Peptides against a protein of PDB entry 2FGR. Designs and how they scored, part 178

Target 1, 331 residues: chain A of PDB entry 2FGR
Amino acid sequence: SSVTLFGIVDTNVAYVNKDAAGDSRYGLGTSGASTSRLGLRGTEDLGGGLKAGFWLEGEIFGDDGNASGFNFKRRSTVSLSGNFGEVRLGRDLVPTSQKLTSYDLFSATGIGPFMGFRNWAAGQGADDNGIRANNLISYYTPNFGGFNAGFGYAFDEKQTIGTADSVGRYIGGYVAYDNGPLSASLGLAQQKTAVGGLATDRDEITLGASYNFGVAKLSGLLQQTKFKRDIGGDIKTNSYMLGASAPVGGVGEVKLQYALYDQKAIDSKAHQITLGYVHNLSKRTALYGNLAFLKNKDASTLGLQAKGVYAGGVQAGESQTGVQVGIRHAF

## One batch from the design tools (peptide; made by RFdiffusion4, then SolubleMPNN)

Design b2_p20_5_s1 (from b2_p20_5, 9 letters changed)
Fold by OpenDDE base, seed 5:
Order: C-alpha cells, then structure tokens, then sequence
Structure b2_p20_5_s1 (fold): chain B 331 residues (1-331), chain A 20 residues (1-20)
C-alpha cells in the first residue's frame, strides 16, 4: 500500500479597487491560480482489477497559516474502483461541479473563474454553491468510446433549518463525451436547502464544452441556477462563460475569459472579463498574474473573489477591478 | 507500514489540471 503526500501552496499579492464601502483593499491573498491544498491519498490493489482508495484533502491558507485550523473539507473519501468505474463514499465535489468546472480556464479559483456555482439566494445550507456535499455517495463510469458519466446522492440526515426538513440532500449527475481535443457535458442537480427558514430547491442545469486546437483552447459554459422558494417566487440566474487559452513561448499560458451573470430576480446583469498569465519556472513552480474587471449593472452587487484580501460584494451598479500576482508551488 | 512518496512529475501535471 502506498500513501502519497501532495499539495499546492499558492499565495499572491492582491488588489481590488472597491469593497462594499467603495474603498480599495490590498494584501496577501491565497489560491490565485490553483487552490492551495494539502492532501494524503493512496490505493491498495485488491487483485482482479479491483482497487481500494482513500483521499483526504484540505485547503491551505498561506497568508495566515490556517489560523482557523485545518480540515479535510475539500475531500474525505474512501473508494472502490475497477472495470466498472469508481464508487466514492464521503465529502467530495459533487459530480456536477467536478465535471462542469473543468471547462473553467481559471480552475474555479482566484479573481477570474466562472462564478455560476454560487449561492444566489442567501441559501442557508452549508454547500448552497452546488460545489461539494457532505454524506455523499458518488459513482463515476469509465470512459467508454468517449462517453462517461457521474452520479451522486447526498443524505440530508434529517437536517432542519426553520421549516425545511431535508437540508443538504443532493441528487445530481452528468453525462459527457471526452474524446481527444473535444469535451462536452450536460449536468443536472437538485439540492434541498432553506431560504428565510423555508424549504427551497436549488435546481441547476449546466452545459459545458471545450475544444483544444493545439495552438489555443476554447471553452464555454451555459448554466441556469434556480432557487425555487415556496414563498416569494423563484430566484433564477442564467450564467454564461466563454474563454480562450493559448501556450506562450513553451513556458507560459495566456488566458482570457468572459462571463455574464443574468440575475433575473433583480433584473440585473454582471459582466466579468479576466486576463491571466501563468509563467512556468518548472513543472512544479509558476509565477502568475490575473487582471479582472467586474461590471455590475442596476442592482447587481457581485465582487471578485480575491480570497484572503476581499471576497465580498460592492455597491449596487458599481464596477470592480482586481489584480493578483503570485507564486504557485506544487509538491 | 505505509511508504510515504512524493508525486511524480506526471501526477503533478494531473494535480495542476484539477479544476478546484
């Protein structure tokens, strides 16, 4: 049996020109190119093509040394895998987020990512962003002729918030085609939560596709998130993303991504444009820079996610500019 | 006894390709 220790330490200097008060914020931030993490994983060959696995992974905050502690909230799974695919038990990415965020050229981190996987409705559940779940059982198929799928169910364990009695229940999955330069997928999920102490369904549909032309990669996402409330009507957001990346000089990568968040409940849009560059000093170490512009319209208050510096909203209709310059090291 | 090992270069590339 082998146990592998692994991780990423990604720390940056970050700046945003506006917070909720209209003031600038700057300092040392985390996870600008990749999420900083520490993990343990391993496998056991059980014979006959069957393997047992474990994976324990937590987030690292390099700016404060994990002042709030360390945990395995990123992933804490035991698995069986073989010719049938993989079954996982434990907290993990839900299948929909695991697959559909792979189309985000900013790796769902820093100031440039697609922000569609969000709690749009002040949902009171711990994972109302649709990214991870507790008490999760997941199944992933092998890739068969390009076709693959993943399915998940998370138990609510009778968790209650207000009058909602099934908080944290997740059901979802994706179907995909991954073959050579092409990837395409459809994800569907429903999560039970509460808003204002009332039962609410978080419904999500996401389409993703990418194509690698060798000289450049194009990627896109289409998402609808809908918080179906028993009282007060639905909170719906349509999110769109289009991105391109290209290798530069054999050691670098440039990325450009646009996203639109059409927040229907407030009739307001936000536009995000991000330019990123990664410079590989080695296979394990990179320098990076991100420049992001977020334009809120009307009642929109979205903020860029400069983790460790400022990740809050801005005033309604205000625009925000963000910069990150950092070091990523993987081990 | 578990043997603690580091990631290979290939496994580092896979780790860096993970979207989260």
Amino acid sequence: as target 1 above (331 residues)
Amino acid sequence: SAVLRELSDEEIAELLAEPY
Scores: peptide ipSAE 0.618, ipTM 0.943, DockQ to the pose 0.707
Fold by OpenDDE base, seed 1:
Structure b2_p20_5_s1 (fold): chain B 331 residues (1-331), chain A 20 residues (1-20)
Amino acid sequence: as target 1 above (331 residues)
Amino acid sequence: SAVLRELSDEEIAELLAEPY
C-alpha cells in the first residue's frame, strides 16, 4: 500500500482599503490563489476492479503556523470505488459545492472568487455556507459519454439549536455533462439549520457552465440561495458570475471575473470585479497577483475575503478595493 | 509499512485544479 503526502502552501501580502470602521487593513495573508492545505491519501487495490481509499486533509495557515491548531476538517473520508463509481464516508465537500465551484476561475479562494456559497442569513450551523458537511455519505457516478452525477446525504444526528432539532442534515446532488471543451452542471441542495434559534431550510439551486476555446476559457454560474425560516419571510439571494481566463506567453494565466449578488431580503446588490494573474515559475511554484473591486449598494455590507488580513464586512453601501500578491507552492 | 510517495506532475495539476 502507498500513502501520498501532498499539499499547497500559499502565502501573500494583502491589502484592503476599508474594514467595518472604514479603515484600511494590510498584512500577511493565506490562500490567495489556492487554499493552503496538507493532506494524506492512499488507495488499496482489493482486486476485481474494487479499490479502497482514504483521504485526510486540513487547511494550512502559513502566516501564523496554524496557531489555532491543525485538523482534517477539509476532508476526512474513507471510500470504495470501482466500475460503479465511488462511495465516500466522512466529512467532505458536499457534491453540489465540489462540482459547482469548479466553474470559479479563482478556485473559490482569495479576494476574487464567487462568493455565492455563503451563509446569507446568519445561520447558526457551522456549514451554512453549503460547502462541506459532517456525517456525510456521498456517491459519485463514473463518466458515461460525458454524463456524470453526484449525490450526498449528511445525518443531523439530532443536533439541536433553539427549537431546531435537525441541524446539519444535508441532502443534495448534481447532474453534469463533461465532454471535451464543454462542462455544464445543475446542482440542488437542502440543508437544515437554525436562524435566531428557529428551524430553517437552506435551499440552493446552482447552474454552472464553462467552455474552453483553446485561446481562452469562459465560465459562468447562476445560483439561488433561500433560507426558509419556520417563522418569518425567506432570506433569498440570487448570485451570478461570468469569468474569462487566457494563457499568457506559455508561463502565465490572466483571469477576469465579474459577480453580482442580489440580496432580496435587504433589496440590495453587490458587484464584484476581479483581475488576476498567475506566473508559473514551475509546475509546482507560482507567483500571483489579484486586484478586486467590490461595490455594495444600499444596505449591502459584503467584504472581500482577504484570509489572514481581513474577511469581515464593510459599512452599508461602501465599496472596497483589495490586492493580494503572493507565492503558491504545491508538493 | 506504508511507503510515502510524492505527487506526480499530473497529480499536481489535478490538485491545483481542485477548487477550495
Scores: peptide ipSAE 0.614, ipTM 0.942, DockQ to the pose 0.729
Fold by OpenDDE base, seed 3:
Structure b2_p20_5_s1 (fold): chain B 331 residues (1-331), chain A 20 residues (1-20)
Amino acid sequence: as target 1 above (331 residues)
Amino acid sequence: SAVLRELSDEEIAELLAEPY
């Protein structure tokens, strides 16, 4: 049996030129290139190709020393794995987010990521961004000639909000082809939640693909999210992403990513463009810089996620510029 | 006795490649 202690500490100086009042915000932020985390994991060989595993992981906030406490809300799983794949029990990334966020060149972190995995409708559920779930059972297949899949179900445990009686139920999965330089996948999910105290279904469909040319990587996402409400109509967002990355001088990586968020319920679009650079000082330590521009149109109020400094919205139709410069250390 | 093992270079690369 083995137990591994691991983590990432990522801390930055961040700036955004606009908050909800139209004022600038700046300070020390967290998780600009990778989410800061502390984890314990281990495996036990049970013989015959069967293994038991555990994984406990929580977020670190280096700017305040975890003033709000520490928990294992990133992942808290026990698993069995073998030639059949892996079964996991406990809070984790849902299969759809685990696979489809792998196409985000900004690793779903900082001011540059694809923001499609979001609570678009003021959903009252704890995980209405479609990223993680409580009470989750997950299954992941092996890779068979490139083909792989993942499936998950989360129990609602009769959690109620207002008149909604199945809050937190998740069902979803993906199918994928991963072979050499090519990756492609399709994900489908439904989560039960509440909006305004009324039962609401969060439906999600996501298509992702990437190709690594060696000298550069291209990646793309297409997503539709719908909060289906019995009263007031659907809250639908179509999200699109296209990105490129390239190695620089053997020690660096440059990234450029564009995203479009077409928010149908408010007839409003947001455009995001991000330039990023990572400079590896070692295999474990890097310097990084991100520059993001978010243009809201019409009634759109989206904000860049400068975690630890400002992650709120802006005034309707306002543009926001964000900068992060930081250090990432992995152990 | 849990032997705390450090991540290998490959495991560090995998950790840094994980989204979120």
Scores: peptide ipSAE 0.618, ipTM 0.943, DockQ to the pose 0.718; fails the geometry check
Fold by OpenDDE base, seed 4:
Structure b2_p20_5_s1 (fold): chain B 331 residues (1-331), chain A 20 residues (1-20)
Amino acid sequence: as target 1 above (331 residues)
Amino acid sequence: SAVLRELSDEEIAELLAEPY
């Protein structure tokens, strides 16, 4: 058996030019290039190609030293793996987010990421962004000539909010083709939640693809999220992303990503464009910079996610500019 | 009792490639 201690400490100086009051925010933020984390993981060989595993991982907030505490809400799994693939029990990324966020060139963190995995409807469930689930069982296939899949189910455990039952139930999965420079996948998920104390289904469909040309990588996402409410009609968002990355000088990477969020319930669009640069000082340590622009139209109030500084919305129809400059260290 | 090990260079690259 082996047990590995691992982590990332990512801390930045961040600025956004507007908050909900129209004022600027700046300070020390976290997780601008990778989510800061501390974890323990290990495996046991059970013989016959069967392995047991565990994984415990929590977020680190380097700006305040985890003043709100530490937990394993990122991942807390036990697993069995072998030629059949892997079965996981415990809180984790749901299969759809685990696969489909891999197409985000900003690693689903900081001010540059694809923000489609969101609670678009003021859902009252803890994981209404569609990223993680409690009480999760997941299964991941091996890769068969490029083809792979993942499936998950999370128990609601009769959690209620208002008149809504089954809150926190997840069912979802993806199918994918991963071969050499090509990756493509389709994900489907449904979560049970509540909006205004009423039962609501969060339906998600996501298509992702990437191709690595060696000199550059292209990546794209197409997503529809729909909160299906019994009363008040559906809250639908169509999200689109296109990104490119390229190596620079053997030690750097430049990234450019555009996203569009078409928020149908408010007939309003938001446009996000982000330029990023990572400079590798070593295999474990990097400097990085991000510059993001978010343009809200009409009733849209989206804000950039400058974690530790400001991650709230802005006034309707307002634009926001964000900057992060930081250090990432992995161990 | 388990011996704690560090990540290999390859495992660091995988860790840094993990989304979220």
Scores: peptide ipSAE 0.621, ipTM 0.944, DockQ to the pose 0.707; fails the geometry check

Design b2_p20_5_s2 (from b2_p20_5, 7 letters changed)
Fold by OpenDDE base, seed 5:
Order: structure tokens, then sequence, then C-alpha cells
Structure b2_p20_5_s2 (fold): chain B 331 residues (1-331), chain A 20 residues (1-20)
């Protein structure tokens, strides 16, 4: 048996030119290139190709020293793995988010990520962003000539909000083809939640693809989220992303990503464009910089996620510019 | 007693590639 202690400490200086009042915000932020985390994981060889595993991981907030405490809400799993793949029990990334976010060149963190995995509807469930789930059982297949899949189910445990039952139930999965330079995936998920104390289904469909040309990588996402409400109509968002990355000088990486969020319920679009650079000082330590521009149209109020500085919205139709410059260290 | 080991270089790359 082995146990590994691991983590990332990522801290930045961040700036956004507008908050909800139209004022600038700046300070020390966290998790600009990778989410800061502390984890324990390990495996036991059970023989015959079977392994047991555990994984415990929590977020680190380096700017305040985890003033609100530490937990294992990132992942808290026990697993069995072998030639059949892997079964996981416990809180984790849901299979759809785990796979489909791999196409985000900003690793779903900082001011540049694809923001499609979001609570678009003021859902009252804790995980209405479609990222993680409590009470999750997941299964991941091996890779069979490029083909792979993942499936998950989370128990609601009869959690209620208002008149809504089954809150927190998740069912979802993906199918993928990963072979050499090509990756492509389709993900489907449904989560039960509440909006305004009424039962609501969060449906998600996501298509992702990437191709590594060696000199550059292209990546794309197409997503639809739909909060299906019995009263008040559906809240639908179509999200699109296209990104490119390229190695620079053997130690750097430049990234450019565009996203469009077509928020149908308010007939409003938001456009995000992000330029990022990572400079590897070593395999474990990097400097990075991100520059993001978010243009809201009409009633759109989206804000860049400068975690630790400002992650709120802006005024309707306002544009926001964000900058992060930081250090990432992995151990 | 669990022996704590450091991540290998490959495991560091994998860690840094994990989303969210």
Amino acid sequence: as target 1 above (331 residues)
Amino acid sequence: SAVLRELTDEEIEELLAEPF
C-alpha cells in the first residue's frame, strides 16, 4: 500500500475593472492557473490486477489561510480498479464535468475558463453548476482502442427544498474517443434541483473535441444547459468555446480562448476572450499571467471569476476586464 | 504507518492537467 501527500498552491495578484457597483477590485487571489488544493491518496494492490484506492482532496485558499476551514469537498472517494476500469464511491467531479472540462485550455479555473458549467437559473442545490456531486457512484471504463466512457449516479437521499423532492440526484455520463492527437467526447447529464422552491431539472448536453498538431492544440466545446421549470418557463443557455494553445520556447505555453454564452431566458449574450501565458520555472513551479475580457450584452450580468478578489456579476450590459499574475507550485 | 511519498514527475503533470 502507498499513501501520497500532494497539492497545489496557486496565488496571484488579480484585478478586475468592474464589480456590481462599477468599481474596480484588486488584491491577492487564488487558483488562477490551477485550483489550489491539498490531498491524500493511496492504493493497495489486492492481487489479480485488482486495486483498492482512496482519494481525499480539499481546496486551499492561500490568501486567507483557509479562514473558513478545510474540507474534502473536492474529492472524497474510495475505489476499486482493475482491467474492468474503476468504480468510485463518494463525492467527486461528476463524469460529465471531469471529461468535458478537459477541453478547457484554462483548466476550468481563474478568469479565463469556459464558464458553461454554471448555475444559470438560481438553482437552490449546492452543486447546481454540474461540477461535483455528493453521494456519487462513478464508473470509468478503460480505454479500448481510443474509446472510453464514464457514468455516474448520485443519490438524492430524499433531500427537499420547498416542494421539490429528489434534490441533488444526478445521472450522467460521457462517451469519448481518445487516440493520439485527437480527443472527442459527448456528455449528457440530468440533475434534480429546485428554483424558487419548485422542482427543476437541470439538463446538460456537452460536446467537446481537441486536436494536437504538435506546434499548437485546438480545442472546442458546445454545451446546452436547460433548467426545466414547471412554472415560469425553461432557463436555457447555449455555450460555445474555441481555444488554441501553443508551446513557446520549450518552457512556456500561450493560450487564447473565446467563449460565447447565449442566455436564452433573458435573450442576452456574453462574449469572453482570454489570453494566457504560463512560464515553467520547473516541472512543479510556474509563473503565469491571464488577461480576460468579458462583454455582456443587453441583460447579461456575467463576471469573471477572480477567486479571492471578485467573482460576482457586473451591471447589465457592462464589460469587464480582468488580469491575474501569479505563481503556481505543485508538490 | 503510511509511508508518505512524493509525486513523481509524471504524477505532477497529471495533477496539473486535472480540471477545476
Scores: peptide ipSAE 0.592, ipTM 0.938, DockQ to the pose 0.717
Fold by OpenDDE base, seed 3:
Structure b2_p20_5_s2 (fold): chain B 331 residues (1-331), chain A 20 residues (1-20)
Amino acid sequence: as target 1 above (331 residues)
Amino acid sequence: SAVLRELTDEEIEELLAEPF
């Protein structure tokens, strides 16, 4: 048996030109290129190609030393794996988010990521962003000639909010083709939640694709998220992303990504453009810089996620500019 | 006896590629 200690410490100086009051915010932030984390993982060979595994991982906040405490809410799984694939028990990324965020060139982190995996409503469930789930069973297939899939189910355990009685139930999965430079995937998920104390279904469909040309990579996402409410109509968002990355001088990477969030319930769009650069000082240590511009139209109030500095919204129809400059270290 | 192992270079690359 082996046990590995691992982690990332990513800390930055961040600036946003507008908060909810129209004022600038700046300071020391976290997780600008990769989410800061501490983890323990290990495997045991059981013979015959069967392995047991565990994974325990929590977020690190380097700016305050985890003042609110430490937990394993990123991942807390036990698994069995073999020629049949992998079965996991415990809190984890849901299969849909795990696969479909692989097309985000900003790794779903900092001020530049695709923000489609979001609570687009006033959803009252803990994981209404569609990223992780409690009480999760997941299964991942092997790769068969490029084809692979993942499936998950999370138990609601009769959690109630208002009149909703199945809060936290998740069912979802993806199918994918991953072969050499090409990746393409389709994901479907439904989560039970509540909005205004009433039962609501969060439905999600996501398409992703990428191609690595060697000199550059192209990536794209198409997503629809729909909070289906019994009263007050559906809250629907169509999200789109297109990104490109290229290696620079063998030690760097430049990234450019555009996203559009068409928020149908408020008839309002938001546009996000992000330029990023990573400079590798080693395989484990990098310097990075991100520059993001978010333009809200009409009633849209989206904010960039400058974690540790400001991650709230802005005034309706306002634009926000964000900058992060930081150090990432992996161990 | 848990032998604390450091991540290999390949495992570091995988860790840095993980979303969220």
Scores: peptide ipSAE 0.581, ipTM 0.936, DockQ to the pose 0.755
Fold by OpenDDE base, seed 4:
Structure b2_p20_5_s2 (fold): chain B 331 residues (1-331), chain A 20 residues (1-20)
Amino acid sequence: as target 1 above (331 residues)
Amino acid sequence: SAVLRELTDEEIEELLAEPF
């Protein structure tokens, strides 16, 4: 058996030019290039190609020293794996987010990521962003000639909010083709939640693809989220992303990513464009910088996610500029 | 009793590739 201690400490100086009041925010933030985390994981060989595993992982907030405490809400799984793939029991990324966020060139963190995995409807469930679930059973296939899949189910355990009686139930999965420079995936999910105390289904469909040309990588996402409500109509968002990355000088990487969030319920769009640079000082340590622009149109109030500094919205129709400069260290 | 080990360089690359 082996047990590994691992983590990332990512801390930055961040600035956004507008908050909800129209004022600037700046300070020390976290997780600008990778989410800061501390974890324990291990495996036991059970023989015959069967392995047991565990994974315990929590977020680190280097700016305040985890003043709100530490937990394993990132992942807390036990698993069996073998030639059949892997079965996981416990809180984790849901299969759809785990796979489809792999196309985000900003690693689903900081001010540059694809923000489609969001609670678009003021859902009252804890995980209405479609990223993680409690009470999750997941299964991941091996890779067979490029083809792979993942499936998950989370129990609601009769959690209620208002009149909604199945809050936190998740069912979803993906199919993918991963072969050499090509990756492509289709993900489908449904999560039960509540909006205004009423039962609501969060439906999600996501298509992702990437191709590594060696000199550059292209990546794209197409997503539809729909909060289906019996009263008040559906809250639908179509999200689009296109990104490119390229190595620079053997030790750097430049990234450019655009996203569009077409928020149908408010007939409003938001445009995000981010330029990022990572400078590897070693395999474990990097400097990074991000510059992001978010243009809200009409009733859109989206804000850049400068974690630890400001992650709230802005005034309707306002544009926001964000900057992060930081250090990432992995161990 | 488990021996704590550090990540290998390959495991660091995998860790850094993990989204969220």
Scores: peptide ipSAE 0.591, ipTM 0.939, DockQ to the pose 0.730; fails the geometry check
Fold by OpenDDE base, seed 1:
Structure b2_p20_5_s2 (fold): chain B 331 residues (1-331), chain A 20 residues (1-20)
Amino acid sequence: as target 1 above (331 residues)
Amino acid sequence: SAVLRELTDEEIEELLAEPF
């Protein structure tokens, strides 16, 4: 049996030209190329192809030294794996987010990622972004000639908010085909939450695909989120992403990604375009830079996620420019 | 006693590819 200590420390200088007051924000931020994390994991061979595993992982905030504390909210699982696949017990990425964010060329972090995995409706549940769940049981199949799948169920444990009595229940999964240069996936999820103290279902459907041409990779996402409230209209968002990446000079990678967020409840769109560059100093250490433009239309108030500097909204219909320049180190 | 090990180069690539 072995225990592995691992992590990423990613810290940057970040700037955004507008906050909610229309003022610029700048400073030292975190997680611009990869989410900073510290983890412990291990496996035990039980014989006959059966393995036990554990995984404990928390986020690192290099700008303040985790002043708000450290926890294992990223992942806290025990697992069994073998020829049947893997069963996990504990807080983790839900299967839908784990698979469908793999098509995001910005690794679902910094100012450039696909922001579709969001709480679009002021949901009162802790994980109403559809990313992780407490009390989760998940199952992942092996890869069968390219075909694979994942399924998850999270218990609500009778958590109540207002009149909602099943808050935090998740059911979801994906089916995928991963073979050579091609990846394609379909994900479906429902999470029970509350909005304004009323029971609400967060329904999500996501399609993802990527193709690696060797000289460049193309990736795309199509997503619909719908918060179905017991009282009031549905809050629906259609999100689209298209990205390309290419290796540069054997040591670098350039990335370009566009996203559109069509927020139906407010009849308003937001457009995001991001240019990124990663320069590998080694396999473990990289320099990076991101440049992002976010254009809100009409009543849209979306902001770029410059973690540690500013991740709030902007004024309705305002555009925001963001920059991150940083160091990523993995160990 | 568990032996602490470092990640292999392949495990570093997998770690860096993991979203969120």
Scores: peptide ipSAE 0.575, ipTM 0.935, DockQ to the pose 0.742

